# Peptides against a protein of PDB entry 6TME, part 4

Target 1, 324 residues: chain A of PDB entry 6TME
Amino acid sequence: NRLKRAYIALQAWKKAFYSDPFNTAANWVGPDVCSYKGVFCAPALDDPSVLVVAGIDLNHADIAGYLPPELGLLTDVALFHVNSNRFCGVIPKSLSKLTLMYEFDVSNNRFVGPFPTVALSWPSLKFLDIRYNDFEGKLPPEIFDKDLDAIFLNNNRFESTIPETIGKSTASVVTFAHNKFSGCIPKTIGQMKNLNEIVFIGNNLSGCLPNEIGSLNNVTVFDASSNGFVGSLPSTLSGLANVEQMDFSYNKFTGFVTDNICKLPKLSNFTFSYNFFNGEAQSCVPGSSQEKQFDDTSNCLQNRPNQKSAKECLPVVSRPVDCS
Target 2, 324 residues: chain A of PDB entry 6TME as posed
Amino acid sequence: NRLKRAYIALQAWKKAFYSDPFNTAANWVGPDVCSYKGVFCAPALDDPSVLVVAGIDLNHADIFGYLPPELGLLTDVALFHVNSNRFCGVIPKSLSKLTLMYEFDVSNNRFVGPFPTVALSWPSLKFLDIRYNDFEGKLPPEIFDKDLDAIFLNNNRFESTIPETIGKSTASVVTFAHNKFSGCIPKTIGQMKNLNEIVFIGNNLSGCLPNEIGSLNNVTVFDASSNGFVGSLPSTLSGLANVEQMDFSYNKFTGFVTDNICKLPKLSNFTFSYNFFNGEAQSCVPGSSQEKQFDDTSNCLQNRPNQKSAKECLPVVSRPVDCS

## One batch from the design tools (peptide; made by RFdiffusion4, then SolubleMPNN)

Design b1_p8_2_s3 (from b1_p8_2, 4 letters changed)
Fold by OpenDDE base, seed 2:
Parts: C-alpha cells; structure tokens; sequence
Structure b1_p8_2_s3 (fold): chain B 324 residues (1-324), chain A 8 residues (1-8)
C-alpha cells in the first residue's frame, strides 16, 4: 500500500519532467520504486517489516520540470535532495504530509513564489537549503523558531527585515546573502547559541551594527559586506574570540578601527575596505602581520594608499552617525 | 546523513 502510493507519486513526478539530460528517470518503470535511480527505501519506522521510500536524491541531475502535488503521497520521505536541477514553479503544499522530513534541499533550482511555508509544518526538519532560487517576499519569523542546524537562504529575492526571532535560532550556519533584506540586524542576534557562520553579503541592510554581535563567541565567519551599514564598529566585536573571517567591506562605516578588533586571536582575514573609516590601529595595517590579512582600501585613512579623496570623505566623516 | 551542498 505505501509503495503503491510512492509509485503514483513518482510516476506523476516523471510525467512532470520536461527534460532529463542524464536519463535519471529512465529506469522509473514498474512498481519496484525502490530500484528507481535516486530513490532510496528503508524499513518503515512504525513497522520494520514494511519497506518505504525514505529518501530522494536527484542532486546534480539537471532535470527540468516541476514538483507535482502527488509528491504529497511520499509520506515516509525524510531526505529530499534535489539540488542543481531546473525545477520550476512552487513547492507543493501537499508536502505537508511528509511529516518525517528531516533534510530538505531544493537549492540551485528555479523555484518561485513566497517562502515555502510548508517547510514550517515539518516538526523534525533539521536542514533547510533553498538557496539559489527565485523565492520572494518576507521571510517568515517562524523559520527561526525551528531547531535547524543550517538555514541557507542566499541568492533569492527575499525582502523586508530580518526577523527578530533570529536570536532563537540554534543553527550553526545561516546565509542571507544576495537577497533584498532591509533594515537593521536585530539586537537579538547575540542570543544565537550555536552560530559558526553568518553571511549578510549583498543586501540592503542599514543602520548601526548591534553591540550584541560581540556575544557570538563561536562565530568563525562573519560577513556583512555590500550593505548600507553606518556608524562605528562596535567595541564589543573584541568578544569574537573564534572569528577567522570578517568582512565589513562596501558599507558606510565611520570611525576608528581598533586594536581590540584587529588583534582578535583567531582572526585570519579582516576586510574593511570601501568604507569611510578615518583611522586604524597599527595592528590593522595591511602587512603588519604575517598571520593576518587586512584590507583597508578605499577608506578615509591618512598616510595609506588607495584611499578616498578628501572631497569624498569630508561630507561623511564630518557627520558621524551616533550608534549609542 | 550524506549531504551534498551547492558550493557558493
């Protein structure tokens, strides 16, 4: 019975393929769905004597098509990996029936529409990768209420602010890069307990960096480049004891880059180029360390090469944003 | 599980 439902779903999906360059679904014939390429069966959790479809792996298949609603019949699927295809349309709401969903990777496709809220209905979801699509609109705050290990949102069309619920996230990796997010980074960011990597690259984020970033003791990668951030770097960034890669380039930061930041113990790369910094500590100067790489290009620094003109600097530097 | 991520 369960495999019969899976057969119906998989045949509907095969019918929804417009192109299968590698003939991945060529063997998707007959009732033995467990022999299908990219289909993985396992004993059911409720009855080990029953074989069910537990996983789909169609990564890198370059399949063009869409996800039909009949995929909701795959009720035993816990792993759904279909990255690097050309699937289009929306994520079917019928996938709410896949209550065992643990890892959902639809990255590098052509999906459109709002955030796939069906992902919020999966109680056991640990991994969500929807990057490199055309998802749009607001990020639902509830995404960060989920106990996810990783949240990949980059290279989409998401807009509006980053939800304040971000502080509830237990994810080790969160990517916002290359979207249309706006507003400030929420102060609640400092409450993220397990964060190792966070990237904000290439958004419309603005305002001052919250002091609470300095509470991210386990962060190894912090990239806020290519935004509209203003003010000085928070002095609390000295608390980033494990940061290795830090990028603040292509913003509107002002003030002085301090020793406390540039002397962070694990810092290997610190890029603060293309801002309006008017001073830096000697420890921040490129070439001052063999162990650390710095880039101070295109700031308002004195006695440094490749800086902005006084004409470009004066209007910004003379009007520092108070972040207090 | 085996996870195959897209490299950015």
Amino acid sequence: as target 1 above (324 residues)
Amino acid sequence: SLVDHVTP
Scores: peptide ipSAE 0.045, ipTM 0.797, DockQ to the pose 0.077
Fold by OpenDDE base, seed 5:
Structure b1_p8_2_s3 (fold): chain B 324 residues (1-324), chain A 8 residues (1-8)
Amino acid sequence: as target 1 above (324 residues)
Amino acid sequence: SLVDHVTP
C-alpha cells in the first residue's frame, strides 16, 4: 500500500542520516509513518478514504546525510521542506515520481551538482527554493516555463547566461544573487508580468541594462548591485511606477542619474554608489528628500563628498559606453 | 503551506 511504500522510503532516509543532532528521526520506528516527526499525512486526492504521506517538514533539523533514491516512493508528497540541514549530494532523479510536488524547499543545505532538473518534471510545482547550496553549471531555460510563484536560486554556483526564457516567468520573486551568472540581462525581462522582486546581486553580469526593465511596472525591488554593468541607466526606468528599493551600486555605470528616476513615485531607497556616474539631478542628491534615501558615494560627481579621484574617473567617464 | 524560508 501507499503507506508501506512511504515506510520503505522514510526508513531508507533514516539510514542515510549521518547525524541527527535533535533526534528528529528518533520516533521513525514502525509502520505508523504518519506519527513520524516531520511527516504529515492527509487523505489522498484520488481516494479520500486512504491516508497518504502528503508532506515532509524537516526544516532546521541540522541533519547531516543525503537523499536516497527510495524517496521516490513518496509519490503522494506535495510539500517537501528540508531547509537548514546538512544534506549533501544530489537531488535524486527518482523524485520525478512525486508528481504532486507543489512546494520544494531544499535551501540552506550542502547539495551539489547541476541544477536539479527533476524539479522541472513536476507539473504542479509552484515554489522552488534551492538557495544556499552548491548547485553549479547552467540554469536550464525550462525553469521559466514553469508556473512558479517564487524562484530562489541565490547563493549557489550557477554560471553562464540568464536564459532568454526569463520573460515567460510568472514568478513574483526571483533571486539570482551570489552566483556566477554572466552576460547581459535578457531583453525579455520586460515580459515578466507578475514580477515584484528581482535580485541580481553579486554576479558577473555585464553589458547595458535593457530598456525593457522599464516595463516591469509591478516591481517593488530591483537590485542589480555588484556586477559589471556598463553604460547609462535606461531612461525607461521612469516606468518603474511601484519600485521601492532600487540598487545599482558596485557596477561600472556612467552618465547622468536623471530626475525622472529619482522622482519615481514609490521609490524609498535608491543606491547608485560605486559607479562612474558623472552627474546627478538635484532630486538624486542624498538628503534632498525626507521620504527617499539616496547613496551617491564613490562616483565621478562634481561637488559631492566621497567621490572617486579624477585619475580614476577620467579614463572611464571620457569613454562612455553607448548602449544604443 | 509550510512557509519557513531561510532569510536571504
Scores: peptide ipSAE 0.045, ipTM 0.793, DockQ to the pose 0.075
Fold by OpenDDE base, seed 1:
Structure b1_p8_2_s3 (fold): chain B 324 residues (1-324), chain A 8 residues (1-8)
Amino acid sequence: as target 1 above (324 residues)
Amino acid sequence: SLVDHVTP
């Protein structure tokens, strides 16, 4: 009986709770698992006459505990949302049995260990949110082979380079922010055909921005702030016809910020502060437009307020990085 | 949808 397996799983999970401040699992008693708070049943896909546990929603329950291996018995679960809890440990490999997994949200927890590769085993996965955890190590290249709508990786401990396979991603939103990623942004980034939002904030990324970023015609948000990027902004950024929010602040960029970038038709906010830019077009000057906001603070610009000293600028500006 | 998007 599928509901009996679900009962075993859910009771094992309840036993794995160290704290349930809102008494979310208080009614998790007896065989009627479909009445459990945060448990949702639906007719099975293979047999409409059979009721199965199809979804879990424990978002914002502040539950402390871990995910026991018995959760692998929830083989009919397609929606697993347990964000904003205090679950710790690792994601059980037994979840590979949840072959219907469609949306997996374990964000804002205390999970540790490497990337949960079990997520790669789910053939129908469309949404993956593992942000705000303590996942570490390398990002598996295969993550971008998945047909995901969104990939949330931010606020973890991931390190190493961003996989070249990023160009294969069909995701509209990808977040890398606040990790330990290093190296260059792959040139394959320009192949992300559905990308709307990408965030690289607060990593150890370096090198030149690839020219291929300019191929991201549908991107509305591009944030590469708080990294170690060098060189000039690619001239191909003029191709970002739909970009609204762009942030390159807190890097080591040099060169001239051009009209072609600052006059982008949908651009509403462009932050390029805390770099080593030595010139900007008039269209890039803060206050030059009522429709656009710019921040040029702490660069090497002449005749602008709040710039770096000549002593700070000279050693960097005099040695521009050639990205060609 | 049960998806709860938290701003990064």
Scores: peptide ipSAE 0.044, ipTM 0.796, DockQ to the pose 0.070
Fold by OpenDDE base, seed 3:
Structure b1_p8_2_s3 (fold): chain B 324 residues (1-324), chain A 8 residues (1-8)
Amino acid sequence: as target 1 above (324 residues)
Amino acid sequence: SLVDHVTP
């Protein structure tokens, strides 16, 4: 019986709770698991006459505990939302048995260890949110081979390079922010056909921005701030016809910020502060537009306020990185 | 969907 298996799983999970401040699992008593708070039942896909546990929603429950391997008995679960708790440990490998998994949100917890590769085993997964945890190590290249709508990885301990397979992603939103990613952004980034928002904030990324970024026609948000990027901004950025928010601040960029970038038709905010730019077009000057906001603070610009000293600028500006 | 996200 599927509900009997669910009962075993949910009772094992209740035993794995160290703290339940809101008494969320107080009613998790008896065989009627469909009455449990945060447990949602639906007719089984293979037999509409059978009721199964199809979803878990324990968002914002502040529960301390871990995910026991018995959760693998919840084989009919398609929605698993447990964000904003204090769950620790690793994601159980036994969750590979949840072959209907569609949305997996474990964000804002205390999970540790490598990327939860069990997520790669779910053939129907569309939404993956593992942000605000302590996941570490390399990002598996295979994550971008999956047909995901959104990939949230920010605020973890991921390191190494961004996989070249990123270009295969069909996701509209991808976040890498506040990790330890290093190396260059792959040139394959321009192949992300459905990308609307991509965020690289606060990593150890370096090198030149790939020209292929300019192929991201659907991107509305592009944030590469707080990294180690060098060289000039690609001239191909003039192709970002739908970009609204663009941030290159806190890098080591050099060269001239062009009209072709600052006059992008949908551009609302463009921040390029805290770099080593030595010139900007008049259209890039803060206050030059009523419709667009610019920040050119702490560059190597002449006749602009709040710029770096000549002593800080000269060593960098005199040795520009050639990205050609 | 019952998607609830933490704001970055």
Scores: peptide ipSAE 0.045, ipTM 0.797, DockQ to the pose 0.072

Design b1_p8_3_s1 (from b1_p8_3, 3 letters changed)
Fold by OpenDDE base, seed 5:
Structure b1_p8_3_s1 (fold): chain B 324 residues (1-324), chain A 8 residues (1-8)
Amino acid sequence: as target 1 above (324 residues)
Amino acid sequence: YAEKVTSL
């Protein structure tokens, strides 16, 4: 039966624990898997008279171990939350059998290897959190073909370009931060319909910001800090009618920071420090507003404190990148 | 599913 399969899976997993400092699996004894700590049973969707393991929650258990292939026997699991552990190795391909997977959170672990492509096999997946691991290599373009509400990829070792398929994403939150992504932000970004928060912090992204960013009228958080972006800020950023937090710091931007950006109606924090901007509107000056915070530190601005030297500025400012 | 805010 289904619970017998679950028992086999959970016992195999317990055997795969190297350390269980909180004795989370201490009660993982006997056939009554529904009594196991962190195991949640519910009536099966196909037969309400049958009890199945529907969820796992081992968040914050500090368990060291790996995910054995026997976890593929947990075919009724829709919720898999194991964040803030010390699980290592790879995500088993056998998890493809978990066709009801809805929320998958393996964040803050020690997982390695390529992107867990098994996540792409789950037809009903809505939440994917793989942040704070050691996943590496290319991000599969197909990730953005999934009808995900949230995609957390930050603090990994992902490299390559951001797929152009990003425009197909329906996610409200997407994090790329603290990876090794390179290349330009795809122009298709403007096609993201439900985007509220996007974070690119601390990658190797470069080139000009695409004008299509200005089409993200529902975005509240846009952070592109700590990259290699060049050129002027797109004038189309005036279209970010709902942006509250915007960060372009630690890039190589040039040109003039305009009123149209600094006067965005919902803007509460705009950081454009550590660039090569050579001018700013009065509305962009720190302290110019009581409702908005600005940081213009370490640019090439005249008559502002804490700016770069003329020696640092001149070589860059005199040769602005044309993004047209 | 509870919405998870962006956190780093």
Scores: peptide ipSAE 0.050, ipTM 0.817, DockQ to the pose 0.056; fails the geometry check
Fold by OpenDDE base, seed 4:
Order: sequence, then C-alpha cells, then structure tokens
Structure b1_p8_3_s1 (fold): chain B 324 residues (1-324), chain A 8 residues (1-8)
Amino acid sequence: as target 1 above (324 residues)
Amino acid sequence: YAEKVTSL
C-alpha cells in the first residue's frame, strides 16, 4: 500500500519533469520504487516489516520541472534533498502530509511565491534550506518557534522586518543574506542559545546594533555587512568570546573601534571597512597582529591610507547617532 | 545530518 502510493507520487513527479539532462529518472519505471535512482527506502518506523520511501536525493541533477501535489503521497519521507536543480513553481501544500520530514533542502532552484508555510507544519523538521530561490514576502515569525538546527534563507526576495521570535531559535546557523529585510535587528537576538553563525549580508537593515549581540557567546561568524546600520559598535561586543569572523563593512557606523573588540580572543578576521569610523585602537590597525586580519579601509580615520575625504566624513561624523 | 557550511 505505502509503496503503491509512492509509485503514484514518483510517476507524477517524473511526468512533471521538463528536462532531465543526466537521465536521472530513466530507471523510474515499474513498481519497484526502491530501485529508483535518488529514491531511498527504509523499514517503516511503525512496522519494521514494511518497506517505505524514506528519502529523496536528487541533488545536482539539473532537472527542470515542478513539484506536483501527488508528492503528498510520500508520507514516509524524512529526507527531501533536491538541491541544485531547475524546479519551479511553489512548494505544494500537500507536503503537509509528510509528517516525518526531518531535512528539507530545495536550495538553488527556481521556486517562487511566499515563504513555504508547509514547512512550519512539520513537527520534526531540523534542517531547512530554501536559499537561492525566488521566495518573497514576509518571513513568518513561526519559523523561529521550530526546533531547527539550520535555517538558510539567503538569496531570495524576502521583505519586511526580521521577526522578534528570532530569539527563540535553537539554530546553530541562520542566514538572511541577500534579501530585502528591513528595520532593526531585534534585541531578542541575544537569546539565541545555540547560535554559531549568523549572516545578514546585503539587506536593507538599519538602526543601531542591539547591545544584546554581545550575549552570543557561542557565535563564531557574525556578518552584518552591506546594510544601513548606524551608530557606534556596542561595547558589549567584547562578550563575543568565540567570534572568529566578524564583518561590519559597508554600513554607516560611526565612533571609535575599541581594543575590547579588536582583542577578542578568537578573532581572526575583523572587517569594518566602508563606514564612518573616526578612530580605532592600535590593536585594530591592519598589520598590528600576525594572528588577526583587519580591514579599516574607507572610514574617517586619521593618518590611515585609503580613507574617505573630509568632505564625505564631516556631515556624518559630526552628527553621530546615539544608540543609548 | 551533515551540516552545510554557510556559502553565499
């Protein structure tokens, strides 16, 4: 019965392929779906004597097509990996029936429409990768109520603010990069207990950095480059005891870059170029350390190379934003 | 699962 439903689903999907350059689905013939290339079977959790389709891996198959609603018949699938294809359209709502979904990777495709809210219906989801698509609109706050290990949202068309629920996330990796997110980083960010890597690159984020960033003791990568952030760097950044890669470049930051930041014990790369910083500690100067790399290019620093002109600096530096 | 490194 379960494999019969899987057969119906997989044949419907094969029919939904417009192009299969590597003939990945060439062997998708007959009732033995467990022999299909990219289809993986396992004993059912409820009955080990029953074989079910537990996983799909079509990564890097360059398949053009769409996801038909019949995929909702794959009710035993826990792993769905279709990375680096040319699938288009929307994620079917029928996938809500895949209650065992654990890893969902549809990255590097041509999916469109709003955030695939069907992903929120999966109670056991741990890995969500929807990056490099054309998903648009608001990010649902409920995404961060999920017990996810990784959330990849980068290179989409998401808009609006980052939900305050971000502080509830247990994810080790979260990417927002290359979207159209706006507003401030929520103060609740400091409540992210398991965060190792967070990337905000290339959005329309603004305002001051919240002081609560300094509470992210386990963060190793913090990239907020290419936004509209203003004010000084929070003094609480001295709390980032494990940060290795930090990037604040291409913003509108002002003030002084302190020793407390540049002397962070695990810091290997700190880029604060293309801002309006008017001073830096000696420990922040490029070449001051053999173990650390700094970039102070295109700021308002005195006696440093490749800085902005006084004409560019004066209007901004003379009107510092108070973040207190 | 095998964790993916951030690639942008």
Scores: peptide ipSAE 0.054, ipTM 0.831, DockQ to the pose 0.053
Fold by OpenDDE base, seed 2:
Order: sequence, then structure tokens, then C-alpha cells
Structure b1_p8_3_s1 (fold): chain B 324 residues (1-324), chain A 8 residues (1-8)
Amino acid sequence: as target 1 above (324 residues)
Amino acid sequence: YAEKVTSL
């Protein structure tokens, strides 16, 4: 009996709660699991006459606890949303039995350990949100082999390089922000299809930006701020026909910011502050447009306010990194 | 599903 298995799982989970401030699980009593707050039942896909637990939504419940292995008994769950709780520990490997998993949101919790590789076992996964946790170690390259629509990884403890497999991703949004990623952005990034938003903010990324970024024709948000990027901005950035928000601030960029970038047709905000740019086109000057906002603060620009001193600029500007 | 907005 599927509902009996669900009852066992949900009762085990209730026992794993340390705190339930909103009494969310107060009605989690008795065999009628479909009446449980945050538990959603639907007809089984294989037998419409059988009612199964198809979804969990405990978003914003502020529940402290852990995910017990008995959750692997919820084999019919396709939607698992436990956003904004205080769940700790690791994602149970027993969740590999949830073969219908479609949306997995464990964001804004206290999960630890390596990337939850159990997420890679779900053949139909479309949405993965693990942001705002304490996941650590390497990002498995296989994540980008998944046909995901969204990949939220930001605000974790992920380390090492971004996998070359990123180019295989069909996700519309990918967030790497506020991790410990290092190395270069892979050249394969230009192969991403359907990408609308990508953020690299606040990592330890370095090297030159790959020219292939200019192939991201559908990107509306590109944020690479607060890293260690060097060299000039790729001239191929003129290919970002749909970019609205672009941020390269707080890097080590050098060279000239060109008209081809600042005149991008959908560009509304372009921040390139806190770098070592030694020139900019007139179209890049803050206040030059009413439709576009620019920030050129703290560069090596001539005749602009709030620039770095010649003493700070000279050692970097005189030794430009050739990205060719 | 309802796609989440990018939030940092």
C-alpha cells in the first residue's frame, strides 16, 4: 500500500523535527496522509484509481530537523519543496527511490556535505534549487548533463572549477554566486542553449573571459562581479543582443571598454567599476544616456571622477594580460 | 512549474 509507506515516511520525518514554530506538522496524525498540511495527493500515474503522495510543500515553515532515510518510501513524490526551513544534515541517498522527482527545492536550509549526487539519479528532474546551504566540495560535471530548466547553486561552499560540461546545460537560469569556485569560465559556456540568466558573483574565478560568452544571444542577466578576472573584455560581447543587466565590477580587467558593448540594444545597466580599465568609449560614460545606467567608478580612466591613483594603476595597466 | 526568480 503506497499510502501506508507514505505514512511511515511522514511519521519518521515528524519524529526528525526538532522545532516546528508554526505547528505545520500538528495535524500529521493518523493514516490519512493526504490531509496532512503540506502533503499533496494525486492519482498515481500507473493507476488512476490509486491515490498517492505526489508532492510536499513545506516552504517557509521554519522547521528545524533533518531528512530521515524513510523519506525514500515516498516513491510517488514528484514535487519536493522544503524551502526556507532549518533542516540540517545530508540529503538521504534513499531519495534515489523517488524516480518521479521533477522539482527539488531544498534552498535556504542548513544542509551540509558534498553535492547531493542523489539528485543526479532522478531521470525526470527539471528544477534543482539547493542555494543557501552549506554544500561543499566539487560540483559534479554530470549536473549539466541533466535536462534542467533551472540550476540554483548560489550561497554554498562549492569549490574547484566550473565543469566543462556547462555547455551541455539547457537551463534558462544558472547561479554560481557566493561559492568558492576557481579557475576560468569554460569556453564551452557559449554552447549553452536557452540561457537567460547566469551569475558568477563572489567566487575566486580567474583568467580571461572566454570569447564564447558572446554566443549567449538570449542572456538577459550576466553577472561576473567580485572575482579575479583579468585581461580585456571580449569584443564578442557585442553579440549579447538581449543583455539587460551586465556586471563586471570588482575584478582585474584592463583595456578599453568599447562602444560595441555599451551600445548593446537591450542594455539597461552596465557596471564595470572597481577594475583597471584605462579607457572607455563616450557611450560608456555614466550620464551619457537616459536609457542606460553605467558605473565606471574606481578604474584607471582619464578625466573621470573617483578613479584609482596613477600609483595603483601603473603596475597593472603597464602589464596587461594578453588573452589572445 | 513557477520558475523562481534569481535571488542573491
Scores: peptide ipSAE 0.052, ipTM 0.826, DockQ to the pose 0.055
Fold by OpenDDE base, seed 3:
Structure b1_p8_3_s1 (fold): chain B 324 residues (1-324), chain A 8 residues (1-8)
Amino acid sequence: as target 1 above (324 residues)
Amino acid sequence: YAEKVTSL
């Protein structure tokens, strides 16, 4: 029966534990898998008279081990939360059999290898958290064709460009931070209709910011700090009617920071420090508002404290990148 | 679902 398969899977997983410091799996004994700590049963969707393993929650268990292929026997699991452990290896391909997968959180582990493409096989997936791992290689374009509410990719080893398919994403939150992404932000970004938070921090992204960012009318957090972006800030950023937190620090931006950006109606924090801006509007000056925080540190601004030297500024400011 | 807070 379905619970017998679950028992086989869970016993195989217990055997794959190298360390269980909180004795989380101590009660993982016998056929009554629904009594196992971190295992949750529910009536099956196809037969309410049958009890099945519907969820796993081993968050914060500090378990060292790996995910064995026998986990593919947990075919009724819709919720899989195992964050903040020390699981290593790869996500098993056998998890493709978990066709009800709805929430998948393997964040803050030691997983390696390419993007877990098995996640793309789950038709009902809504939440994907793989952050704080050692996943590497290219991000599959197909990730953004899925109807996900959230996509957490930060603190991995992903490389290459951000897929153009990003514009198809319906996610409210997307994180790319602290990877090795390169190239430009796709112009299709402006098509992300439901986007509230997007974070690009600490990558190798470059080029001009696309004007289409200004179409992100629902965005509350936009962080592009610690990259290699060049040129002026798009004038279309005046369209970010709901942005609260905006960070462009630690880039190679040039030009003038305008009133239209600094006077955004919901803006509470705007950091544009550590760039090569050669001017700012009075509304952008730190301390000019009680409601807004600004940081203009380490730019090429005249009559402002903590700016770059003329020697550092002149080579960059005299050769502005044309983003037209 | 309870969304996990964005952390960096």
Scores: peptide ipSAE 0.052, ipTM 0.823, DockQ to the pose 0.054

